Peptides against a protein of PDB entry 5EIB. Designs and how they scored, part 4

Target 1, 366 residues: chain A of PDB entry 5EIB
Amino acid sequence: VDLEPGTMDSVRSGPFGQIFRPDNFVFGQSGAGNNWAKGHYTEGAELVDSVLDVVRKESESCDCLQGFQLTHSLGGGTGSGMGTLLISKIREEYPDRIMNTFSVMPSPKVSDTVVEPYNATLSVHQLVENTDETYCIDNEALYDICFRTLKLTTPTYGDLNHLVSATMSGVTTCLRFPGQLNADLRKLAVNMVPFPRLHFFMPGFAPLTSRGSQQYRALTVPELTQQMFDSKNMMAACDPRHGRYLTVAAIFRGRMSMKEVDEQMLNVQNKNSSYFVEWIPNNVKTAVCDIPPRGLKMSATFIGNSTAIQELFKRISEQFTAMFRRKAFLHWYTGEGMDEMEFTEAESNMNDLVSEYQQYQDATAD
Target 2, 366 residues: chain A of PDB entry 5EIB as posed
Amino acid sequence: VDLEPGTMDSVRSGPFGQIFRPDNFVFGQSGAGNNWAKGHYTEGAELVDSVLDVVRKESESCDCLQGFQLTHSLGGGTGSGMGTLLISKIREEYPDRIMNTFSVMPSPKVSDTVVEPYNATLSVHQLVENTDETYSIDNEALYDICFRTLKLTTPTYGDLNHLVSATMSGVTTCLRFPGQLNADLRKLAVNMVPFPRLHFFMPGFAPLTSRGSQQYRALTVPELTQQMFDSKNMMAACDPRHGRYLTVAAIFRGRMSMKEVDEQMLNVQNKNSSYFVEWIPNNVKTAVCDIPPRGLKMSATFIGNSTAIQELFKRISEQFTAMFRRKAFLHWYTGEGMDEMEFTEAESNMNDLVSEYQQYQDATAD

## One batch from the design tools (peptide; made by RFdiffusion4, then SolubleMPNN)

Design b1_p8_2_s3 (from b1_p8_2, 4 letters changed)
Fold by OpenDDE base, seed 2:
Structure b1_p8_2_s3 (fold): chain B 366 residues (1-366), chain A 8 residues (1-8)
Amino acid sequence: as target 1 above (366 residues)
Amino acid sequence: TKRYPPAY
């Protein structure tokens, strides 16, 4: 789905474009112009019914519909505005299904789009209410991984998207292979989301190795475990050491010792016990799938529900407030039928979410 | 300014 035809043509002409049914390419002509309101109330609202017709058709063809996965950007107009409209409409029609998102968070170091803080804040408000699971992916964190860890001198969107695709493949492993922990989206939510609003995850993938070092690196369970829990390996720009893990899932792939995995996972928890909440027993879940990802002997994917994610929301809130207090660019949103009250409500809800994460960070077992 | 060039 896109409000611009050129994006769809790029997908269709890509190496996997033929895996999608031609009738399932739904697109507009005008684009959203990086405006959430165009995505949500005007251009996106004109297209949403055509998307819902496709969603219904594909849902009716499912033997067992678990839920939906949306991949979108929160800084743009289409992914943010139309994406959240689509989430709302799907949630209304399928209230008993899991809504899962891969949400790319904007960074002012990555994009020149000035209104991204508005688009992100308005989107986060919708995600808090209408999603069950959200993987937070920060383009700055992805760049830093590409530059520092992968030793790429000039990271491209292709390099960033490679990390995203590896992570998406990792977190969906248990859904795609039988006999795994978290074998469905609902079981994942039950294990990862202790409180309904606190459903924003920090993803990570290991191994991340520079091309020059690949030949010298042994892929071992200890090295995978150590890299997954490294703050520099998080794909959200938050330091887990500034918060506490509510829940963690680790998904190992490849032929390895289950005993060694359990030993290393216990060791990393014990070494980092101060960074876990003590009042959620057995809050780390581990799965092992014998099937490695393509091109690797073994991998591990990390999913963290951490109170440190509040750093991401605080950053967006600070940027939002700096613009909103001056009413900068608001006429582009109000001209599409939005009220200033919706901005204030979205800011308030995101600040409440930050406060809720802080409350659970400071909570003791007593 | 964008830090990342497009790949395509």
Scores: peptide ipSAE 0.005, ipTM 0.433, DockQ to the pose 0.021; fails the geometry check
Fold by OpenDDE base, seed 3:
Structure b1_p8_2_s3 (fold): chain B 366 residues (1-366), chain A 8 residues (1-8)
Amino acid sequence: as target 1 above (366 residues)
Amino acid sequence: TKRYPPAY
């Protein structure tokens, strides 16, 4: 789905273009112009019914529909505005199904689009209410990983998207292979989301190794485990040491000792015990899949529900507030039928979410 | 390949 045709043409001409049904390409002509309101109320609203018709058709063809997965950007207009409109409409029609998102968070280090904080804040407001699980993929963290860890001097969207694809492949491993922990979206939500609004995940992938260092790095369970819990390896720009993990899932892939995995996972929990809440028993879940990702002998994917994710939302909120207090660019949104109150409501809900994460960070066992 | 950030 896109509000521009050129992205659909790029997908069709790509190496995987033939895996998608031609009728499942739904697109507009005008684009969203990086405006959430165009995506949500005008251009996106004109296209949404055509997307819902495809969603219904594909849902009816499923023997056992678990839910939906959306991949979108929160900085743009289409992914943010139309993406959240689609989430809302799908939630209304399928209230008993899981809504999962891979939500790419904007960063000033990655994009010069001035209105990204508005688009992100308005999107987060929708995601808080209408998703069951959201993987926060932060362009700032991806850039920093590419630059610092991968030693890429000039990271590209291709480099960032490679990290995203590795992560998406990792977190979906349990859904794609039988006999795993979190083998369905609902089980994942039950294990990862202790409170309905606190469904924003910090993903990570290991191994991440620069090309120059690949020959010097052993691909071992201890090294994978150590890298997954390293703050520099988080694909959300927050430090887990500034918060507490509510829940964690680790997905190992490849031929390895389950005993060694269990030992390393226990060791890392014990070493980092101060960064876990004590009142959620057995809050770390581990899965091992014998099938490695392509090109690796083994990998590990991290999913963290951490109160440190509030740092990401605070960053967006600060950027939002800096513009909104001056009513900068608001006329582009109000001109598409938005009220200024919707901005205030979205800001409030995101600040409430931050406060909720802080409350659970500070909570002790009674 | 689009750069992050895109070098405009």
Scores: peptide ipSAE 0.005, ipTM 0.406, DockQ to the pose 0.020
Fold by OpenDDE base, seed 5:
Structure b1_p8_2_s3 (fold): chain B 366 residues (1-366), chain A 8 residues (1-8)
Amino acid sequence: as target 1 above (366 residues)
Amino acid sequence: TKRYPPAY
């Protein structure tokens, strides 16, 4: 789905374009112009019914529909505005199904789009209410990984999207291969989401290795375990050491010793015990899939529900507040039929979410 | 050398 035809043409002409049904390419002509309101109330609203018709058709063809997975950006207009409109409409029609998102958070290091904090805040407001689980894929973190870890002097969208694809492949491993932990979206939510609003995940992937260092790096269970808990491997620009893990899932892929995985996972928990809440027992879950990702002998994917995710929301909130206090660019949104009240509500709800994370960070066992 | 993750 896109509000621009060019993206769909690129996907269709791409190496995997034939995996999608031609009729499932739904697109507009005008685009959203990086405006959430165009995505949500105007251009996106004109297209949403056509998307819902496709969603219904595909849902009816499922033997057992678990839920939906949306991939979108929160900085743009289409992914943010139309993406959240779609989430809302799908939630209304399928209230008993899991809504999962891969939500790409904006960063000033990656994009010069000034209104991204508005689009992100308005989107987060919708995601808090209408998703069951959201992987926070932060362009800030992706850029920093590309630059610092991968030693890319000038990270490209291709470089960032490669990290996104690896992360998505990792977190969906248990859904795609039988007999794993979190084998369905609902089990994942039950294990990862202790409180309904606190469903924003910090994903991470290992190994992350620069081209120059690949020949010198061993792929071992200890190294994978150490890396996936390293803040530098988090796909969200938050330091887990500034918060507490509510829940963790670790997904190992490749042929490895289960015993060694269990030993290393116990060791990393013990070493980092001060970064876990003590009042959620057995809050770390581990899976091992014998099937490695393409081109690797082994990998590990991390999913963290951490109160440190508030750092991401605080960053967006600070940027939002700086613009909104001056009503900068607001006329582009109000001109599409939005009220200033919706901005205030979205800001408030995101600040409430931050406060909720802080409350559970500071909570002790009674 | 294969970038990890591999560059597409």
Scores: peptide ipSAE 0.015, ipTM 0.572, DockQ to the pose 0.018; fails the geometry check
Fold by OpenDDE base, seed 4:
Structure b1_p8_2_s3 (fold): chain B 366 residues (1-366), chain A 8 residues (1-8)
Amino acid sequence: as target 1 above (366 residues)
Amino acid sequence: TKRYPPAY
């Protein structure tokens, strides 16, 4: 789905365009112009029914519908505005199904789009209420990984999207291969989400290695485990040491010792015990899939529900507040029928979410 | 830890 035709043409002409049904390409002509309001109330609202018709048809063809997976950006107008409209409409029609998202957070290091903090804040407000599971894929973190870890001098969207694709492949491993840990979206939610609003995940992937260092790096279970828990490998720009893990899932892929995985996972928990909440027993879950990702002997994917995710929301809130206090660019949104109150409500709800994460960070066992 | 596919 897009509000522009050119993206759909690029997907259709691409090496994987044939895996998508032609009738499932739903697109507009005008785009959203990086405006959430165009995506949510105007251009996106004109297209949403055509998307819902496709969603219904595909849902009816499912033998067992678990839920929905959306991939979208929060900085743009289409992914943010129309994406959150779709989430709302799907939630209304399928209230008992899991809503899972891969939400790409904006960063000034990656995009010069001035209104991204507005689009992101308005989107987070919708995601708090209407999603069950949200993978926070932060362009800030992706850029830093590309630059610092991968040694890419000028990271591109292609380089960032490579990390996104590796992460998405990793977190969906248990859904795509025979397994018992988080083998469906609902089991993932039950294991990862202790409180309904606290459903924002910090993803991570290992190995991440620069091209020049690949030949010198051993792929071992200890190295994967150490890198997976390193703050520099988090695909959300948060330091886990500034918060506490509520829940963790680790997905190892490839042929490895289960004993070695269990030993390394126990060791990392014991070394980092101060960074876990003490009142959630057995809050770390581990899976091993014997099928490695293409081109690797082994990998590990991290999913963290951490109170440190508040650093991401604080960054967006600070950027939002700096613009909103000056009423900068608001006329582009109010001209599409939005009220300034909706901005204030979205800011308030995101700040409440930050306060909730802080409350659970400071909570002790009774 | 659980292994997938299960080692039969």
Scores: peptide ipSAE 0.026, ipTM 0.648, DockQ to the pose 0.023

Design b1_p8_3_s1 (from b1_p8_3, 5 letters changed)
Fold by OpenDDE base, seed 3:
Structure b1_p8_3_s1 (fold): chain B 366 residues (1-366), chain A 8 residues (1-8)
Amino acid sequence: as target 1 above (366 residues)
Amino acid sequence: VKKKKPVV
């Protein structure tokens, strides 16, 4: 789905364009202009029914519909505005189904789109209410991984999207291969989301190795485990050491010893015990899939529900507030039929979410 | 990265 035809043409002409049904390419002509309000209330609202018709048709063809997975960006207008409109409409029609998102967070390091903080804040407000699981894929963190860890002098969107694709493949491993932990979206939510609003995940993938260091780095269970819990490996720009893990899932892939995985996962928990809440028993879950990802002997994917994710929301909130206090660019949103109150409500709800994460960070077992 | 420009 897009509000511009050129994205659909790029997907259709791409290496995998033929895997999608032609009728499932739903697109507009005008685009969203990086405006959430165009995505949510005008251009996106004109297109949403045609997308819902496709969603219904594909849902009816399922033997057992678990839920929905949306991949979108929060900095743009289409992915943010129309994406959250779709989430709302799908939630209304399918209240008993899991809503899962891969939400790409904007960064000034990656984009010069001035209004991204507005689009992100308005989107987060919708995601808090209408999703069950949101993987926070932060362009800030992706850029830093590409530059610092992968030693890419000039990271590209291709380099960032490679990390995204590896992560998406990792977190969906248990859904795609039988007999795994979190084999369905609902089981994942039950294990990862202790409180309904606290459903924002910090993902990570290992191994991440620069081309120059590949020959010197062993692919071992200890190295994968160490890298997954390294703050520099998080695909959300927050430091887990500044918060506490509510829940963790680790998904190992490849031929390895389950015993060695359990030992290393126990060791990393014990070493980092101060960064876990003590009042959630058995809050770390581990899965091992014997099928490695393409081109690797083994990998590990991390999913963290951490109170440190508030650092990401604080960053967006600070950027939002800096613009909103001056009413900068606001007329582009109000001109599409938005009220200024919707900005204030979205800011408030995101600040409440930050406060909720802080409350559970400071909570004791007593 | 090729930065996205505002297309407003």
Scores: peptide ipSAE 0.020, ipTM 0.521, DockQ to the pose 0.021
Fold by OpenDDE base, seed 4:
Structure b1_p8_3_s1 (fold): chain B 366 residues (1-366), chain A 8 residues (1-8)
Amino acid sequence: as target 1 above (366 residues)
Amino acid sequence: VKKKKPVV
């Protein structure tokens, strides 16, 4: 789905374009112009019914519909505005199904789009209410990984998207291969989401490798375990040491000893015990899939529900507030039928979410 | 800072 035809043509002409049904290419002509309001109330609203018809048709063809997964950006207009409209509409029709998102958070290091903090804040407001699981894929973190870890002097969207694809492949491993922990979206939610609003995940991946720099480092299970808990391997620009883990899932891939994985996972928990909440028993889950990712002997994917994720939301809120106090660019949104009240409600809800994470960070066992 | 009890 896109509000621009050119993106769909790029997907269709791509090496995997033929795996998608032609009738499932739903697209507009005008685009959203990086405006959430165009995605949500105008251009996106004109297209949403055609998308819902496809969603219904594909849902009816499923033997066992678990839920939905959306991949979208929060900085743009289409992914943010139309993406959140789609989430809302799908949630209305399928209230008992899991809504999962891969939400790409904007960063001024990656994009010069001045209005991204508005689009992100308006989107987060919708995601708090209408998703069950949100993987926070932060362009700030992706840029920092590319620059600091991968030593790319000028990170490209191709470099960032490589990290996104590795992360998405990692977190979906248990859904794609039978006999794993969290083999369905609902079991993942039950294990990862102790409180309904606190469903924003910090993903991480090890080893961090670019497509061009496949250093065939034979990583060991201890090295994978250490790297996946390193803040430098997180796809969200938060330091886990500034918060507490509510829940963690670790997904190992490749031929390795389960015993060695369990020993290393116990060691990392014990070493980092101060960074876990004490009042959620068995809050670390581990899975091992014998099938490695393409081009690697082994990998580890991290999913953290951490109160440190508030650092990401604070960053967006600070950027939002700096523009909103000046009413900068608001006329582009109000001209599409939005009220200024929706901005204040979205800011308030995101600040409430930050306050909730802080409350659980400061919580002690009774 | 008074540590809050978890609101369960």
Scores: peptide ipSAE 0.000, ipTM 0.279, DockQ to the pose 0.042
Fold by OpenDDE base, seed 5:
Structure b1_p8_3_s1 (fold): chain B 366 residues (1-366), chain A 8 residues (1-8)
Amino acid sequence: as target 1 above (366 residues)
Amino acid sequence: VKKKKPVV
């Protein structure tokens, strides 16, 4: 789905364009102009029914519909505005299904789109209410990984999207290979989401290795485990050491000793025990899939529900507030039929979310 | 990265 035709043409002409049914390409002509309101109330609202028709058709073809997975950006008007409209409409029609998102958070390091904080805040407001699971894929973190860890002097969207694809492949491993822990979206939610609003995950991936160092790196279970818990490997620009893990899932892939995985996972928990909440028993889950990702002997994918995710929301909120206090660019949103109150409500709800994460961070076992 | 300019 896109509000611009050129994105769809790029997908069709791509090496994987033939995987998708032609009828499942739904697109507009005008785009959203990086405006959430165009995505949500105007251009996106005109297209949403055509998308819902495809969603219904594909849902009816499922033997057992677990839920929906949306991949979108929160900085752009289509991914943010139309993406959240679709989430709302799908949630209304399928209230008993899991809503899962891969939400790409905006960063000033990656984009010069000035209104991204508005689009992100308005989107987060919708995601808090209408999603069950949200993987926070932060362009800030992706850029920093590409630059610092991968040693890419000028990261491209291709480089960032490679990390996104590796992460998405990792977190979906349990869904794609039967007999794993968290084998369905609902079990993942039950294990990962202790409180309904606190469903924003910090994904991480290992190994992250520069092209120049790949030849010299042994991939071992201890190294994967250590790297997976390193803040530098988080796909969200938050330091887990500034918060507490509510829940964690680790997904190992490749031929490895399950015993060695369990030993290393226990060791990393014990070393980092001060960064876990004590009042959630058995809050770390581990899965091992014998099938490695393409081009690697082994990998590990991390899913963290951490109160440190509030750093991401605070960053967005600070940027939002700086513009909103001046009413900068607001007329582009109000001109599409938005009220200024919707901005205030979205800011409030995101600040409430931050406060909730802080409350559970500071919560001691009574 | 090819920075997206704000399209207003």
Scores: peptide ipSAE 0.024, ipTM 0.533, DockQ to the pose 0.021
Fold by OpenDDE base, seed 1:
Structure b1_p8_3_s1 (fold): chain B 366 residues (1-366), chain A 8 residues (1-8)
Amino acid sequence: as target 1 above (366 residues)
Amino acid sequence: VKKKKPVV
């Protein structure tokens, strides 16, 4: 789905364009112009019914529908505005199904789009209410990984999207290979989301290695485990040491000892015990799939529900507040039928979410 | 609204 035809043409002409049904390409002509309100109230609202017709058709063809998975960006207009409109409409029609998202957070290090903090704040407000699971993928963290860890001098969107694809492949492993931990979206939510609003995850992937170092690096279970818990491997620009893990899932892939995985996972929890909440028993879950990812002998994927994710929301809130106090660019949103009150409500709800994460960070076992 | 440019 897109409000611009050129993205759909690029997907269709790409090496995997034939995996999608032609009738499932739904697209507009005008685009959202990086405006959330165009995506949500005007251009996106004109297209949403055509998308819902496809969603219904594909849902009716499922033997057992678990839920929905959206991949979108929060800094743009289409992914943010139309993406959140679709989430709302799908939630209304399928209230008993899991809503899962891969949400790409904007960063001023990657994009010069001035209105990204508005689009992100308005999107987060919708995601808090209408999603069950949201993977927070921060373009800043992806850029820093490409530059610092992968030793890429000039990271491209191709390099960032490669990390996103590896992470998405990792977190969906248990869904694609039956008999694993978190084998369905509902089990993942039950294990990862102790409180309904606190459903924003910090994903991570290991191994992350520069092209020049790949040939010389042994991949071991201890190294994967250590790298997976390193703050530099997080796909969200937050330091887990500034917060506490509510829940963690680790997905190992490849031929390895389950005993060695369990020993290393216990060791890393014990070494980092101060960064876990003590009042959630058995809050770390581990899965091992014997099928490695393409081109690797083994990998580990991390899913963290951490109170440190508030650093990401605080960053967006600070950027939002700096523009909103001056009413900068608001006429572009109000001109599409949006009210100024919706900005204040979205800012308030995101600040409440930050306060909720802080409350659970400061909570001790009684 | 400025079109999204990758920061080069």
Scores: peptide ipSAE 0.019, ipTM 0.515, DockQ to the pose 0.022

